# Designs tried in a protein design run: peptides against a protein of PDB entry 3EFO. Part 7

Target 1, 262 residues: chain A of PDB entry 3EFO
Amino acid sequence: SQLADLYKSCETDALINFFAKSAFKAVLHQPLKVIREILVNQTAHMLACYRKNCASPSAASQLILPDSMKVLPVYMNCLLKNCVLLSRPEISTDERAYQRQLVMTMGVADSQLFFYPQLLPIHTLDVKSTMLPAAVRCSESRLSEEGIFLLANGLHMFLWLGVSSPPELIQGIFNVPSFAHINTDMTLLPEVGNPYSQQLRMIMGIIQQKRPYSMKLTIVKQREQPEMVFRQFLVEDKGLYGGSSYVDFLCCVHKEICQLLN

## One batch from the design tools (peptide; aimed at target 1 Q62)

Design b1_p14_1 (made by RFdiffusion4)
Pose (drawn by RFdiffusion4):
Structure b1_p14_1 (pose): chain A 259 residues (1-239, 243-262), chain P 14 residues (1-14)
Amino acid sequence: SQLADLYKSCETDALINFFAKSAFKAVLHQPLKVIREILVNQTAHMLACYRKNCASPSAASQLILPDSMKVLPVYMNCLLKNCVLLSRPEISTDERAYQRQLVMTMGVADSQLFFYPQLLPIHTLDVKSTMLPAAVRCSESRLSEEGIFLLANGLHMFLWLGVSSPPELIQGIFNVPSFAHINTDMTLLPEVGNPYSQQLRMIMGIIQQKRPYSMKLTIVKQREQPEMVFRQFLVEDKGGSSYVDFLCCVHKEICQLLN
Amino acid sequence: STLEQFGDLEVLYE
């Protein structure tokens, strides 16, 4: 009967999986604007209820989120930015219908990765003694012109290359000497390499391991290349609203529920 | 509890 126990026991990934499927089923029944509004308001409602009933007294300038829901807003914003709940500019209906379908079948492990892609820094990789590098936030702010990154959501796998990308690596991977020497349209498996091209292939394997679909590798050269598609998977940035924007929005309506 | 700041907004985690 206590609300504190309800919240202390929640699981964001499980909640996100439900909201996503619930919203994606509703796409075939209601205006998308109506669906998004329900999502945002339900999110503000869950948090406002916690604020007025469980949270110890705190200043109004603060937005209080339970531990169980610490990353719920970030993921909810990812759902709202997703092309299924978004619109016309680019992204075919065939792409939306397809992604809408893929999510309807997903388990928790799949939906977690699908809505928050895994961004791995590759240029800072520890040679032959690896075990998959620490993940980095899904934002451009964590990309470096000197860096090479791996981004995966379970369906796509992007190998991102910066402009001042170390030629030493571009050689030990693409077998070519320089950055401008790589052609994106040749997105096939590169072998050779002794320390790195192997350590990279090692992590590309470990990533695919638990994943049902074999991911489509897409190489991205930084400045003005296909990168426009890649930027979509940096879900923390604006690309809908940014993570911070959404957080700013939820607080407004949580306050509107004046308490 | 943990306190974090995002722009002008403070977020408290409990």
Fold by OpenDDE base, seed 1:
Structure b1_p14_1 (fold): chain B 262 residues (1-262), chain A 14 residues (1-14)
Amino acid sequence: as target 1 above (262 residues)
Amino acid sequence: STLEQFGDLEVLYE
C-alpha cells in the first residue's frame, strides 16, 4: 500500500531534525508542557497509524516499530530531555538560548549526533583494522569498569576510563603506569606513538571530520566527580532533570498507542 | 522481524 511504502521510505533522522526545529521554534509562543505533549502525541499517532494500517498482527502487549523508524522513539526521548524543552529552574536562560540556537542551525547529520551521541568501546580496538568499533547504546549498563569508552556528540568528546581499565591500554594512551596516574586536566592525548595510540587518534580524527565545531576532549575517570557530567550524555538512562529513561518512554508511547487504538 | 526487551515491554521491529 501507499502508506506502507511511506513508512518504509521514512528518513527518521530528517524527521527528528524537523521535530526538533519545530519544537524549538514553538517554545517562543507555546508552553513547554504543551510542546512536550504534542511531541509525544505525534510519536504515538505515527506509530498507532502504523499499527493499525501496516503492522503485522501481534500481541497488544508488544510495541511495534517499522524498521525505518526503529530509532524514532529514542531520538524523540532525547529531544524531550533536551534542556530547551525542560521546565526546570536549574537550567539557565542562557543555556536554553544557546542550545536552541545550536539546534536551529544544525543539519540532519549534526542533530542526529547531537541528540544521540556515539559511544565507542575503545578498549576493544583492533589496531590492524581500519574500521571504527561498533557503537554501543548510550547507557550506563553498557559501560564496564574494565573498559575505556569514547563518547562524542559533535560538541563534546569524552574519554571515559573504568577504574579497572587495562594498565597496558593506559600506558599505551597516556604513557603512565596506572589509572591513578592519569591526569584528567589534560584536553589532548599525548602522542605516544604506539599502534594503539595512533589508532585511537585516527578514530578521534574520523569523528571530528566534517563537524562544524572542534570537540573539546574531556578525560573522565570512573567514580570521580567529572563523571557526573559524562553520565548526562548517556541519553537512554534517566535524565538528571526529570527526563525519562528510554525504557520508561517506550512504555509511555506504548500506552498512548493502545489508548488511541482501543 | 526482531524482538527486543525493554524492561517489561517487548519491542517488535519489522
Scores: peptide ipSAE 0.713, ipTM 0.975, DockQ to the pose 0.825
OpenDDE base, seeds 2, 3, 4, 5: peptide ipSAE 0.704, 0.709, 0.699, 0.701; ipTM 0.974, 0.975, 0.974, 0.974

Design b1_p14_1_s1 (made by RFdiffusion4, then SolubleMPNN; from b1_p14_1, 8 letters changed)
Fold by OpenDDE base, seed 5:
Structure b1_p14_1_s1 (fold): chain B 262 residues (1-262), chain A 14 residues (1-14)
Amino acid sequence: as target 1 above (262 residues)
Amino acid sequence: MEVHKYGDLTVLIE
């Protein structure tokens, strides 16, 4: 059917870009609450339509997503949790204005990375491999105290180190003997020169490639104060200012779909 | 089809 074909051809990243720019434009003329409701409503309606007209038979208790939109909910949740759309007094007008202007000028690829960061488990790097490590979901649950992760969203780059990160990797990256010796005030990795260091720098270079902004590197130690800033980029977790976790949002979307169809 | 479990919610990806 035409409708089925439409869903199959859907480009979620482009759709999110459109929704983001539309919402951020609407901020100037509509209440934030209304904008958020519209976004949730649009999400629910799209998925309800799929459920009604295209989806395979399934229990009403299940949420069905077409493959083309498998990341629609997570992106939508990220959009909803953006400071531009939050009515929190803790968020300054200047910050809202700044991010609003940034997104309004972003292409599809830029906004995709902006709303959902790339989180790479660099502790799994094989210096003999040319393959980049597979990104993991942006959630604290995917971090490990023994791990080292690189996060980038096109504007910021973080190198997160678990409290029990391997000393050999710390030595390889920072040329220091232990976690405690890492200086988090640095914004550049030292040029240690070993294969692991070079590979990490290569990865960082690839991530930075063709991005409109130079991403400042922030070194983050687990359980130190700056980690709280880092955790705000774990977008699948509950937001600092009341934004839902991905799971909670899925439940919310499912509920709305059920209300539309039942 | 992919099946994902999130607590009491099951997500199906077709």
Scores: peptide ipSAE 0.696, ipTM 0.973, DockQ to the pose 0.895
OpenDDE base, seeds 1, 2, 3, 4: peptide ipSAE 0.692, 0.680, 0.690, 0.688; ipTM 0.973, 0.971, 0.972, 0.972

Design b1_p14_1_s2 (made by RFdiffusion4, then SolubleMPNN; from b1_p14_1, 7 letters changed)
Fold by OpenDDE base, seed 3:
Structure b1_p14_1_s2 (fold): chain B 262 residues (1-262), chain A 14 residues (1-14)
Amino acid sequence: as target 1 above (262 residues)
Amino acid sequence: KEVLTFGDLTVLIE
């Protein structure tokens, strides 16, 4: 059917870009609460329509997603949790305005990265490989105390270090003997010159490539104060300002779909 | 098809 074909051909990243810009435009003339409700409703209606008309038979307890929209919910949740759509007084008007304008000018590729960052386990790097490490889901559950992770969203870059990060890697990256010796005030990695350092720098360069903004590097130690900022980019987790986790959002969407169909 | 489980919620990707 035409409808089935439509869902199969859906470009979720483009859709998210559209929803983001539409919502951010609407901020100027509609209450934030209404905008958020519209976004949730749109998500639920699209998926309800799929379930009704295209999906294979399944139990009502299951949430069914077409493959083309498998990441729609997570991106929608990220959009809903963006500061532009939040009414929290802790978020300044200037910050909202700034991010609003940024997104309004973003292309599809930029916006998808902005809403869902890359989180790379660089501690697993093979210095003999030219391939980038596979990104992991942006959740605390994917971090490891023994690991070192690079996070980038097109605007910011973070190098997160677990408390038990391998000393050899720490020395390789920072030229210091231990985790405790890492200076988190640095915004640039030292040019140590070893293969691992060079590869990391290469990866950072690749990530920076074709991005319209120069991403400032922030070094983050696990369990230190600055980690709180980093954790805000773990978008699948529960947000600081009351935003839902990815799982919670899935449940919310599922319930709404059920309400629409039952 | 891929099946994901989150607590009591099952997500089916097809």
Scores: peptide ipSAE 0.571, ipTM 0.960, DockQ to the pose 0.885
OpenDDE base, seeds 1, 2, 4, 5: peptide ipSAE 0.566, 0.567, 0.567, 0.569; ipTM 0.959, 0.958, 0.959, 0.959

Design b1_p14_1_s3 (made by RFdiffusion4, then SolubleMPNN; from b1_p14_1, 6 letters changed)
Fold by OpenDDE base, seed 5:
Structure b1_p14_1_s3 (fold): chain B 262 residues (1-262), chain A 14 residues (1-14)
Amino acid sequence: as target 1 above (262 residues)
Amino acid sequence: KEVLQFGDLTVLIE
């Protein structure tokens, strides 16, 4: 059917870009609460329509997503959790204005990465492989105290170190004997010269490639104060300023779909 | 089809 074909060909990243720019334009003349409600309603209506007209028969307790929109909820939640759309006094007007202006000028690829960062398990690197490690979901649940992760969203780059990161990797990256010796004030990795260091630098270069902004590197140690900033980019987790986790948002969307159809 | 489980919520991707 025509409708089925429409869902099959849907480009979620383009849709999110459109919704983001539309919402960020609307903040100039609409209340934030109304804008958020519209975004949620649009999400629910699109998915309700799919369930009603295109989806395979399934239990009402299940949330059904077409493959083309499998990441729609997570991106939509990220959009809803953006400081521009949050009514929190802790968020400065300047920050709202800054991020609004940034997103209004972003292309599809830029906004995709901005709303959902890449999180790469660096501790799993194979120095003999030219392939990038597979990205993991942006959630604390995917981190490990023994791990080292690189996060990038097109504007910022973080290297997160678990408290139990392997000393050999610490030595390889920073040329220091232990986690405690890592200087988090540095914004550039030392040129240690070993294969692991070179591989990491290459990965960072690939991530930086074709991005409009130079991402300044921030070194983050687990359990230190700066980690709080890093955790804000774990977008599938509960937001600092009242934003829902991905799971909570899925439940919310599911409930609204049920209300629309039942 | 892919099935994901989030607590009591089941997500079906097709």
Scores: peptide ipSAE 0.635, ipTM 0.969, DockQ to the pose 0.883
OpenDDE base, seeds 1, 2, 3, 4: peptide ipSAE 0.634, 0.634, 0.634, 0.632; ipTM 0.969, 0.968, 0.969, 0.968

Design b1_p14_1_s4 (made by RFdiffusion4, then SolubleMPNN; from b1_p14_1, 5 letters changed)
Fold by OpenDDE base, seed 5:
Structure b1_p14_1_s4 (fold): chain B 262 residues (1-262), chain A 14 residues (1-14)
Amino acid sequence: as target 1 above (262 residues)
Amino acid sequence: MRVETFGDLTVLYE
């Protein structure tokens, strides 16, 4: 059917870009609550239509996503959790204005990375491989106290270190003997010169390529104060300022779909 | 078709 073909051809990243810009434009003349409701409604409506007309038979208790929209909910939740759409006094007007303007000028690829960062397990690096490590989901559940992770969203870059990260890797990256010796005030990695350091720098370079902005590097130690900022980029988790986790959002969308169809 | 479970919620990808 024409409708089935439409869903197959859907580009979620482009759709999210459209929704983001539309919502951020609407902020100027509509209440935030209304905008958020519209976004959720649109998400549920699209998926309800799919379920009704295209999806395979399934129990009402299940949420069905077409493959082309498999990441629509997670990105939509990220959009809803963006400071521009949150009415919290902790977020300054200047910050809202800044991020609003940033997104309004972003292309599809930029907005995709902005809303859902890359989170790479650096501690699993194969120094003999030219391939980037496989990204993990942006959630605290995917972090490890024994691990080292690199996060990038096109604007910021974080190197997160677990409290029990391997001393040999710390030595390789920072040329210091232990976690405690790492200076988090630095914005550049030292040129240690060993294969691991070189590989990490190469990866960082690859991530930086084709990005319109130079990403500032922030080194984050687990359980230190700056980690709070880092955790805000773990977008699948519950937001500090009232945003839902990915799972909670899925439940919300599912509920609304059921209401539309039943 | 891929299936993912989040607690009591089951998500089907097709």
Scores: peptide ipSAE 0.598, ipTM 0.956, DockQ to the pose 0.882
OpenDDE base, seeds 1, 2, 3, 4: peptide ipSAE 0.597, 0.595, 0.595, 0.597; ipTM 0.955, 0.954, 0.955, 0.955

Design b1_p14_2 (made by RFdiffusion4)
Pose (drawn by RFdiffusion4):
Structure b1_p14_2 (pose): chain A 259 residues (1-239, 243-262), chain P 14 residues (1-14)
Amino acid sequence: SQLADLYKSCETDALINFFAKSAFKAVLHQPLKVIREILVNQTAHMLACYRKNCASPSAASQLILPDSMKVLPVYMNCLLKNCVLLSRPEISTDERAYQRQLVMTMGVADSQLFFYPQLLPIHTLDVKSTMLPAAVRCSESRLSEEGIFLLANGLHMFLWLGVSSPPELIQGIFNVPSFAHINTDMTLLPEVGNPYSQQLRMIMGIIQQKRPYSMKLTIVKQREQPEMVFRQFLVEDKGGSSYVDFLCCVHKEICQLLN
Amino acid sequence: SFEETIEEVEEALE
């Protein structure tokens, strides 16, 4: 009968999986704007209830989120930015209908990765003694002109290359000497390489391991290339609203529920 | 502050 126990026991990934499927089923029944509004308001409602009932007294300039829901807003914003709940500019209806379908079948492990892609820094890789590098936030702010990154959501795998990308690596991977020597339209498996092209292939394997669909590799050269597609998967950035924007929005309506 | 809430969420992501 205590609300504190309800919140202390929640699982964001499980909640995100439900909201996603619930919203994606509703796309065939209600205006998308209506669906998005229900999501945002339900999110503000859950947090406002915790604030007025469980949270120890704190200043109004603060937004209080239970531990169980620390990253719930970030993921909820990812759902709202997703093309299924978004619109016309680019992204075919065939792409929307397809992604809407893929999510309806997903387990928790799949939906977690689908809505928050995994961004791995590759240029800072420890050679032959690896075990998959630490992940980095899904934002352009964590990309470096000197860096090479791996981004995966379970369906797509992007190998991102910066402009000042170390030629040493571009050689040990693409067998070509320089950055401007790579052609994106040749997105096939590169072998050779003794220390790196192997250590990279190693992590590309480990990533695919538990994943049902074999991912489509897409190489992205930084500055003005196909990168426009890649930017979509940096879900923390604005690309809908940014993570911070959404957080700013939820607080407003949480306050509107004046308590 | 509100900014401290943002930092707590960012740390949870890390």
Fold by OpenDDE base, seed 5:
Formats: structure tokens, sequence, C-alpha cells
Structure b1_p14_2 (fold): chain B 262 residues (1-262), chain A 14 residues (1-14)
């Protein structure tokens, strides 16, 4: 159907860019609560429309998402959790103003990465491969105490190290014998010169490529205080300032869809 | 329609 074709051709990242800019413009003259409600309702309406007009009959308990919009709820939740749309007193006006201005100037690719970071399992790198490791979902549940992860959102880059990170990888990246010896004050990786170090640097370079801003590298050790800052970028988890986890948001959207259709 | 939904969002956020 014509509608089905429309949904198939839909670019979720473009929609998020549109919604983000529209919402961030609206904050100047509309209450935050109203803006959030509009975004949630529109998300539900779009998905309900798809289900009604494009999806095959399925159990009412199932949330059916078109392939092109499978990540729409994820991105929308990230948008809703952005400090610009939150009225928490813990968030300074300056921070909201800053992020608002940033997003208002972002292209589709920039906003996509900004709202949903890349999280790469660096500990799985094959030094013989030129391919980037497959990104994992931005959730603590995808981290491992034995793992090393690189997170990037176009503005910030984090290298997260589990407390049980392999010593050989630590040696390869930092040229130190153990996790305890890693200096988290550094903003640049040392040029160790081994294949693993070179590959990691290459990956970082690829991520930095074509980004409008130079991403500052932050080294994060698991269970240290700076990890809390890192966790804020695990966007599928519950937000620090009351934002829903992706799962909770999905349940909310599903409920709204059911109300619209039944 | 999806297009109508987008238009409604635009109008609502203006």
Amino acid sequence: as target 1 above (262 residues)
Amino acid sequence: SFEETIEEVEEALE
C-alpha cells in the first residue's frame, strides 16, 4: 500500500532530527510538559497508524514496528531524556541553553549520534581485521567487567575499562601492567606502537572523521567516580534525572498504542 | 496518514 511504502521509506534519524529541532524551538514559548506530551503522543500515533494500516494481524500484546522505525522509540526516549526537555532543578539553565543551541545546528547524522551514542566493544577487536566492531546497545547490561568499551556521541569520547579488563589489553593500550596503573587524567592514548594500539587509534580516528567537533577522550575506570558521568551516556538505561529506561518507555508507548487502537 | 501526523506535530510545536 501507499502507506506501507511511506513507512518503509521513512528515515528514523531524519524524524528524530526534525522532532528534536521542533521541540527545542518550542521550549522558548511552550511548557516543557506540553512538549513532552506532544512527542509521546505523536510517537504512539505514528506507530498505531502503522499497525492499523500496514501490519498484518497480530496479537494485541505485541508491539509491531516497521523496519524503518524500529529504533524510533529508542531515539524518541533519548530526546525526551535530554536536559533541554527536562525541568529538573539540578540541570542548569546554561547547560540547557548550550545543548539546545548545539542540536539546533546539527544535521541528521550529527543528531543521530548525539542522541544515541556508538558503544563499541574494544576488547573484541581483531587486530587482523579492518572492520569496526559491531556496536552494542547503550546500556549497562551490555557492559562487562572483563571488557573495554569505546563510547562516542560526536561531542565526547569515552574509553571505559572494566575492573577485570584483560591485562594484556591494558598493556597494549596504555603500556602499563595493570588496571590500577592506568592514569585517567590523560586525554590522549599513548603511542604504544603495537597492533592493538594502532587499531584502536584507527577506530578512534574513523569515529572522529567528519564530525564537526573534536571529541575529547575521557578514560573511565569502572567503579570510580567519573564512571557516573559515563553512565549518563548509556541512554537506554534509566536517566539520572528521572528519564525512563528504554524498556519502560516502550511499555508506555505500547500502552498508548493499545488505547488508540482498542 | 503519516504525513498528516507530521503536519500535526509541526503545527502543535509552533
Scores: peptide ipSAE 0.042, ipTM 0.718, DockQ to the pose 0.031
OpenDDE base, seeds 1, 2, 3, 4: peptide ipSAE 0.039, 0.018, 0.042, 0.202; ipTM 0.566, 0.548, 0.581, 0.839; seeds 2, 4 fail the geometry check

Design b1_p14_2_s1 (made by RFdiffusion4, then SolubleMPNN; from b1_p14_2, 6 letters changed)
Fold by OpenDDE base, seed 5:
Parts: structure tokens; C-alpha cells; sequence
Structure b1_p14_2_s1 (fold): chain B 262 residues (1-262), chain A 14 residues (1-14)
């Protein structure tokens, strides 16, 4: 059907950009609670409409998402969890205003990366390959104590190191003998010059490419205090300011869809 | 993959 084709052609990243800018404009004259409710309702209605008109017959309990919208709930949850749309005393007005202004000027690609960061398992790098490692989901459950991960959202870049990160990789990246010797105050990686270091630098360069802002690098050790800041960018997890995990949000949306279809 | 995980989640919601 024409409707099915429309849904298939829908670009989730464009939708998120639109929703974000619309919502962030609305915060100037509408209560945050109302804005959040509208976004949730819009999400539920869109997905319900697809299910009703485009999806193959299935059990009522099943959540069916079109291919083009499979990640819509994920991004929508990220949007809803953004400080601009949260009414928490812990969030300063200045920070909210700052992020609002940033997003209002972002293109589709920028906003996509901003709301859902790229998280790369650096410890799995093939130094002989120019291909970027496959990104993992932005959740603590995808991290490993033995791993090293690079996270980027277009504004910030984090290099997260597990407590049991391989010493050889630590040596390769930082030219220090162990995890304990890593200086987390540095904002630039040292010029070690080995293949692994070069590959990592190349990856960082690729990520930085075509981004309007220079991303500040923060080195984060697992179980140290600064890790809390890093965890805020694991957007599929429960938010620091009371935002839901992706799973919880998905369940909520699913229930809403079922109600709409009854 | 994300798609696989999503499928698993969807199945769990049944």
C-alpha cells in the first residue's frame, strides 16, 4: 500500500531531528510535561498506525516495527531523557539553554549522533584493517571489564577503560605499564607510534571528520568517579535524572500501542 | 546486532 511504502521510506534520523527541534522550540511556551506527553503519544500513534495498516497479521501482544522505524523508540527515549526536556532541579537552566541552542542548529546526522552516541569496542581493533569496528549498543551491559571503548556524540569523546583492560593495549595506547599508571587528566593521546596507537588515532580522526565541533577527549577509568559522567552517555540505560531505560520505555510504548488498537 | 536484540525484546513482550 501507499501507506506501507511511506513508512518504509521514512528516515528515523530525520524524524528525530524534526521531533527534537519541534520539542525544543515548544519548551519556550509549553510545559515540559505536556511536551513529553505529546512526544510519547506521537510515537505510539505512529507505530500503532503502522501496525494497523501496514503490518502483517500478528498477535496483538507483538510489537511490530517497520524496518525504517526499528530504532525510533530508542532515539525517542534518548530525546525524552535529554536535559532540555527534563524538569529536574539538578539540571541548571544554563545547561538546558545551551543544549537547546546546540540542537536547534544541528543537521540530521549531527542530531542522530548527539542523541545516540557511537560506542566502539577499541579492544577488538584489527590494526591491519581500515574498517571501523562495529558499534555496540550504548548500555553498560555491552561494556566489558576487559575492554576498551570509544564513545563519541559529536561534542564529547570518551575513551573508557575496563579495570582489567589488556596491559599490552594500555602500553600500546598510553605507553604506560598498567591501568593504574594511566593519567586521566590528559586530553590527548600520546604519540606512541605503534600500529595500535596509529589505528586508534585514525579511528578518532574519522569520527571527528565532518563534525562541526572539535570533540574533547576524556579518558575514563572504570570504577573511578569520572565514570559517572561517562555513564550518562549510555543512553539505553536508566537515566541519572530519572529517565527510563530503553527496555522500560519500549514496554511503555508497547502498552500504549495496544491500548490504541483496542 | 541491534536488530537481533530488538527482536528478542519484542518476543519477550509477547
Amino acid sequence: as target 1 above (262 residues)
Amino acid sequence: SFEDTLAEIEAALD
Scores: peptide ipSAE 0.022, ipTM 0.588, DockQ to the pose 0.115
OpenDDE base, seeds 1, 2, 3, 4: peptide ipSAE 0.018, 0.019, 0.017, 0.020; ipTM 0.556, 0.546, 0.566, 0.584

Design b1_p14_2_s2 (made by RFdiffusion4, then SolubleMPNN; from b1_p14_2, 6 letters changed)
Fold by OpenDDE base, seed 4:
Structure b1_p14_2_s2 (fold): chain B 262 residues (1-262), chain A 14 residues (1-14)
Amino acid sequence: as target 1 above (262 residues)
Amino acid sequence: SFDDTIEAIEAALD
């Protein structure tokens, strides 16, 4: 996707890494509410500064983002929605502590993937191509009941299957006749040996090889209970345990920018 | 500037 290409911006990646580490350090001595407010305000200030000093005059109703920061609101929203900063009771203290520590040690590339997962439409694989499929935006709106998607954030890997996933692909991946026959308790794909299976395994391998941590694979069927966990990684959507959708966050930031400039 | 923003963020979050 076009957005996925924008995430290759090193400047934004570095910035979000900085924000994340700074915020995650701050949680030790500052209230979460204050940290979140600081992050939002600083984001708005930064973007307002750009608009004021770098952008051509435009209507206040227009949100103008520099090329290097076009994805900043997306990342920032992801950061704000992280369990470390939300501190929801549904998330264990151990999990929050674990994620905090992980992020504190992450490089720029790792944190990028961590906050905004890679979501790949596996059902579109060309078995004759060695290229990875183009990532789609992490939103339910980008999923298809007829599709199969691989999600990876550097720590977890999910294979999501739509209820209407093509039987031929299911058979190719799992060597079972239908969606209903897929065993979601497995953490490894079977060695089916056909070109599609091999291609998928190769893709998974490539993704894994680029990361310092071994990602556990979770097979997720649409409309089953484990899908709830998967959906938490659709970071552009409204979070189950709080946090705004990207659209809502963007609107919020825009309002703040306008206030700063007026 | 970008640097100023970063410094401000650091100051606020530390």
Scores: peptide ipSAE 0.021, ipTM 0.539, DockQ to the pose 0.031
OpenDDE base, seeds 1, 2, 3, 5: peptide ipSAE 0.016, 0.019, 0.013, 0.032; ipTM 0.544, 0.553, 0.516, 0.688; seed 5 fails the geometry check

Design b1_p14_2_s3 (made by RFdiffusion4, then SolubleMPNN; from b1_p14_2, 5 letters changed)
Fold by OpenDDE base, seed 4:
Structure b1_p14_2_s3 (fold): chain B 262 residues (1-262), chain A 14 residues (1-14)
Amino acid sequence: as target 1 above (262 residues)
Amino acid sequence: SFEDTVEAIEEALD
């Protein structure tokens, strides 16, 4: 995706890794509220500094981020919305501990993918191409009831199917006649053997490649219970258990930047 | 500067 490409082109990935590890270490001895405030403030400070030193003067009412840091708020918001920093009662202590330990050992590339998943429109696959489809933004607004999407964050893989997914694709992937016939209890796709199935498997293999952990596959039907879990990985949206949408976070950061510059 | 910010974060989160 354009966002991912921009992120890779700058030091933002390293910064997010640093912030994540620092914050996740700090949870052992600092209140979560304080940690979150620090992260927000530091984000604003960084962006304000760059704006002051690298950007042309602009109206205070407009949020203009330097190109190198445009993706920073996105990933920072993802970090802030992580269960380790939210510590919601709905999330088990074991899960928080697990994710904390995982991130503490992650490299830059792994943490990048972990905080901002790849969301791929599988319904757009060209079976004649070996190219991966372009990732879309991790938001419900980018999903389609007629679409099939693969989401991966390096630890989990989800295959999301819209209620109006094309029957021909369903047949191609699952060898069943309709959406209703898809068994969501499966953790592996059937080996149907057609070009589309093979291409999807190849894509999944590519995504799994060079990842330190084997990603468990979860098949998710739109409007079914497991979709709730899937939606938690749509990190630009408002979190189920809290956390701001990306847009809301940007507004907060913008206000903070303005305060720092005025 | 970027370095100053990183240092500040480290100090704050240490």
Scores: peptide ipSAE 0.030, ipTM 0.611, DockQ to the pose 0.031
OpenDDE base, seeds 1, 2, 3, 5: peptide ipSAE 0.020, 0.017, 0.026, 0.019; ipTM 0.564, 0.565, 0.539, 0.514; seed 2 fails the geometry check

Design b1_p14_2_s4 (made by RFdiffusion4, then SolubleMPNN; from b1_p14_2, 7 letters changed)
Fold by OpenDDE base, seed 2:
Structure b1_p14_2_s4 (fold): chain B 262 residues (1-262), chain A 14 residues (1-14)
Amino acid sequence: as target 1 above (262 residues)
Amino acid sequence: SFEDTLAAIEAALD
């Protein structure tokens, strides 16, 4: 159907950019609660429309999403969890204003990365490969105490180290003998010169490529206080300031879809 | 990338 083709051709990244800018513009003249409700409703309506008009008859209990829209709920949840749309006194007006202005000027690619960071398991790097490791979902459940992960959202870059990170990798990256010896105050990785270090630097370079802003590197040790900042970028998890997990959001949207179809 | 994100999500939903 023509409608099915339309949904197939729909670019979720462009949609999220549009919704983000629209919402952030609306913040100036509409209550945050209303904006959030609109975003949820729009998401539900779009998905309900697809289900009604394009999806094969299936159990109402299943949320069927077209390929082009599979990530829409994820991004919408990320948008809803952005500080600009959160009504929390803990968030400064300056921070809200700053992020609002950033997003208002972002292109589609930038906003995509901004709302859903790239999380890379760099402990799995093949030093002989030029390919980036496959990104994992931005959730604590995807982290490993034995792992080292690089997170980037176009503005910030984090190198997260599990408490049980391999000593050989720590040595390779930082030229120190153990996790305890890693200096988290550094904003640049040392040029150790081994293949692993070189590969990591290359990956970081690739990630930085085509980004309008230079991403500051923050080294984060698991179970240390700065990890809390890092966890805020695990956008599929429940946010510190009341944002829902992706799973909870999906449940909410699904219920709303069912109500619309009923 | 968007494709990587999509792939990651798809892999987890499966």
Scores: peptide ipSAE 0.029, ipTM 0.660, DockQ to the pose 0.096
OpenDDE base, seeds 1, 3, 4, 5: peptide ipSAE 0.017, 0.021, 0.023, 0.023; ipTM 0.570, 0.598, 0.608, 0.560

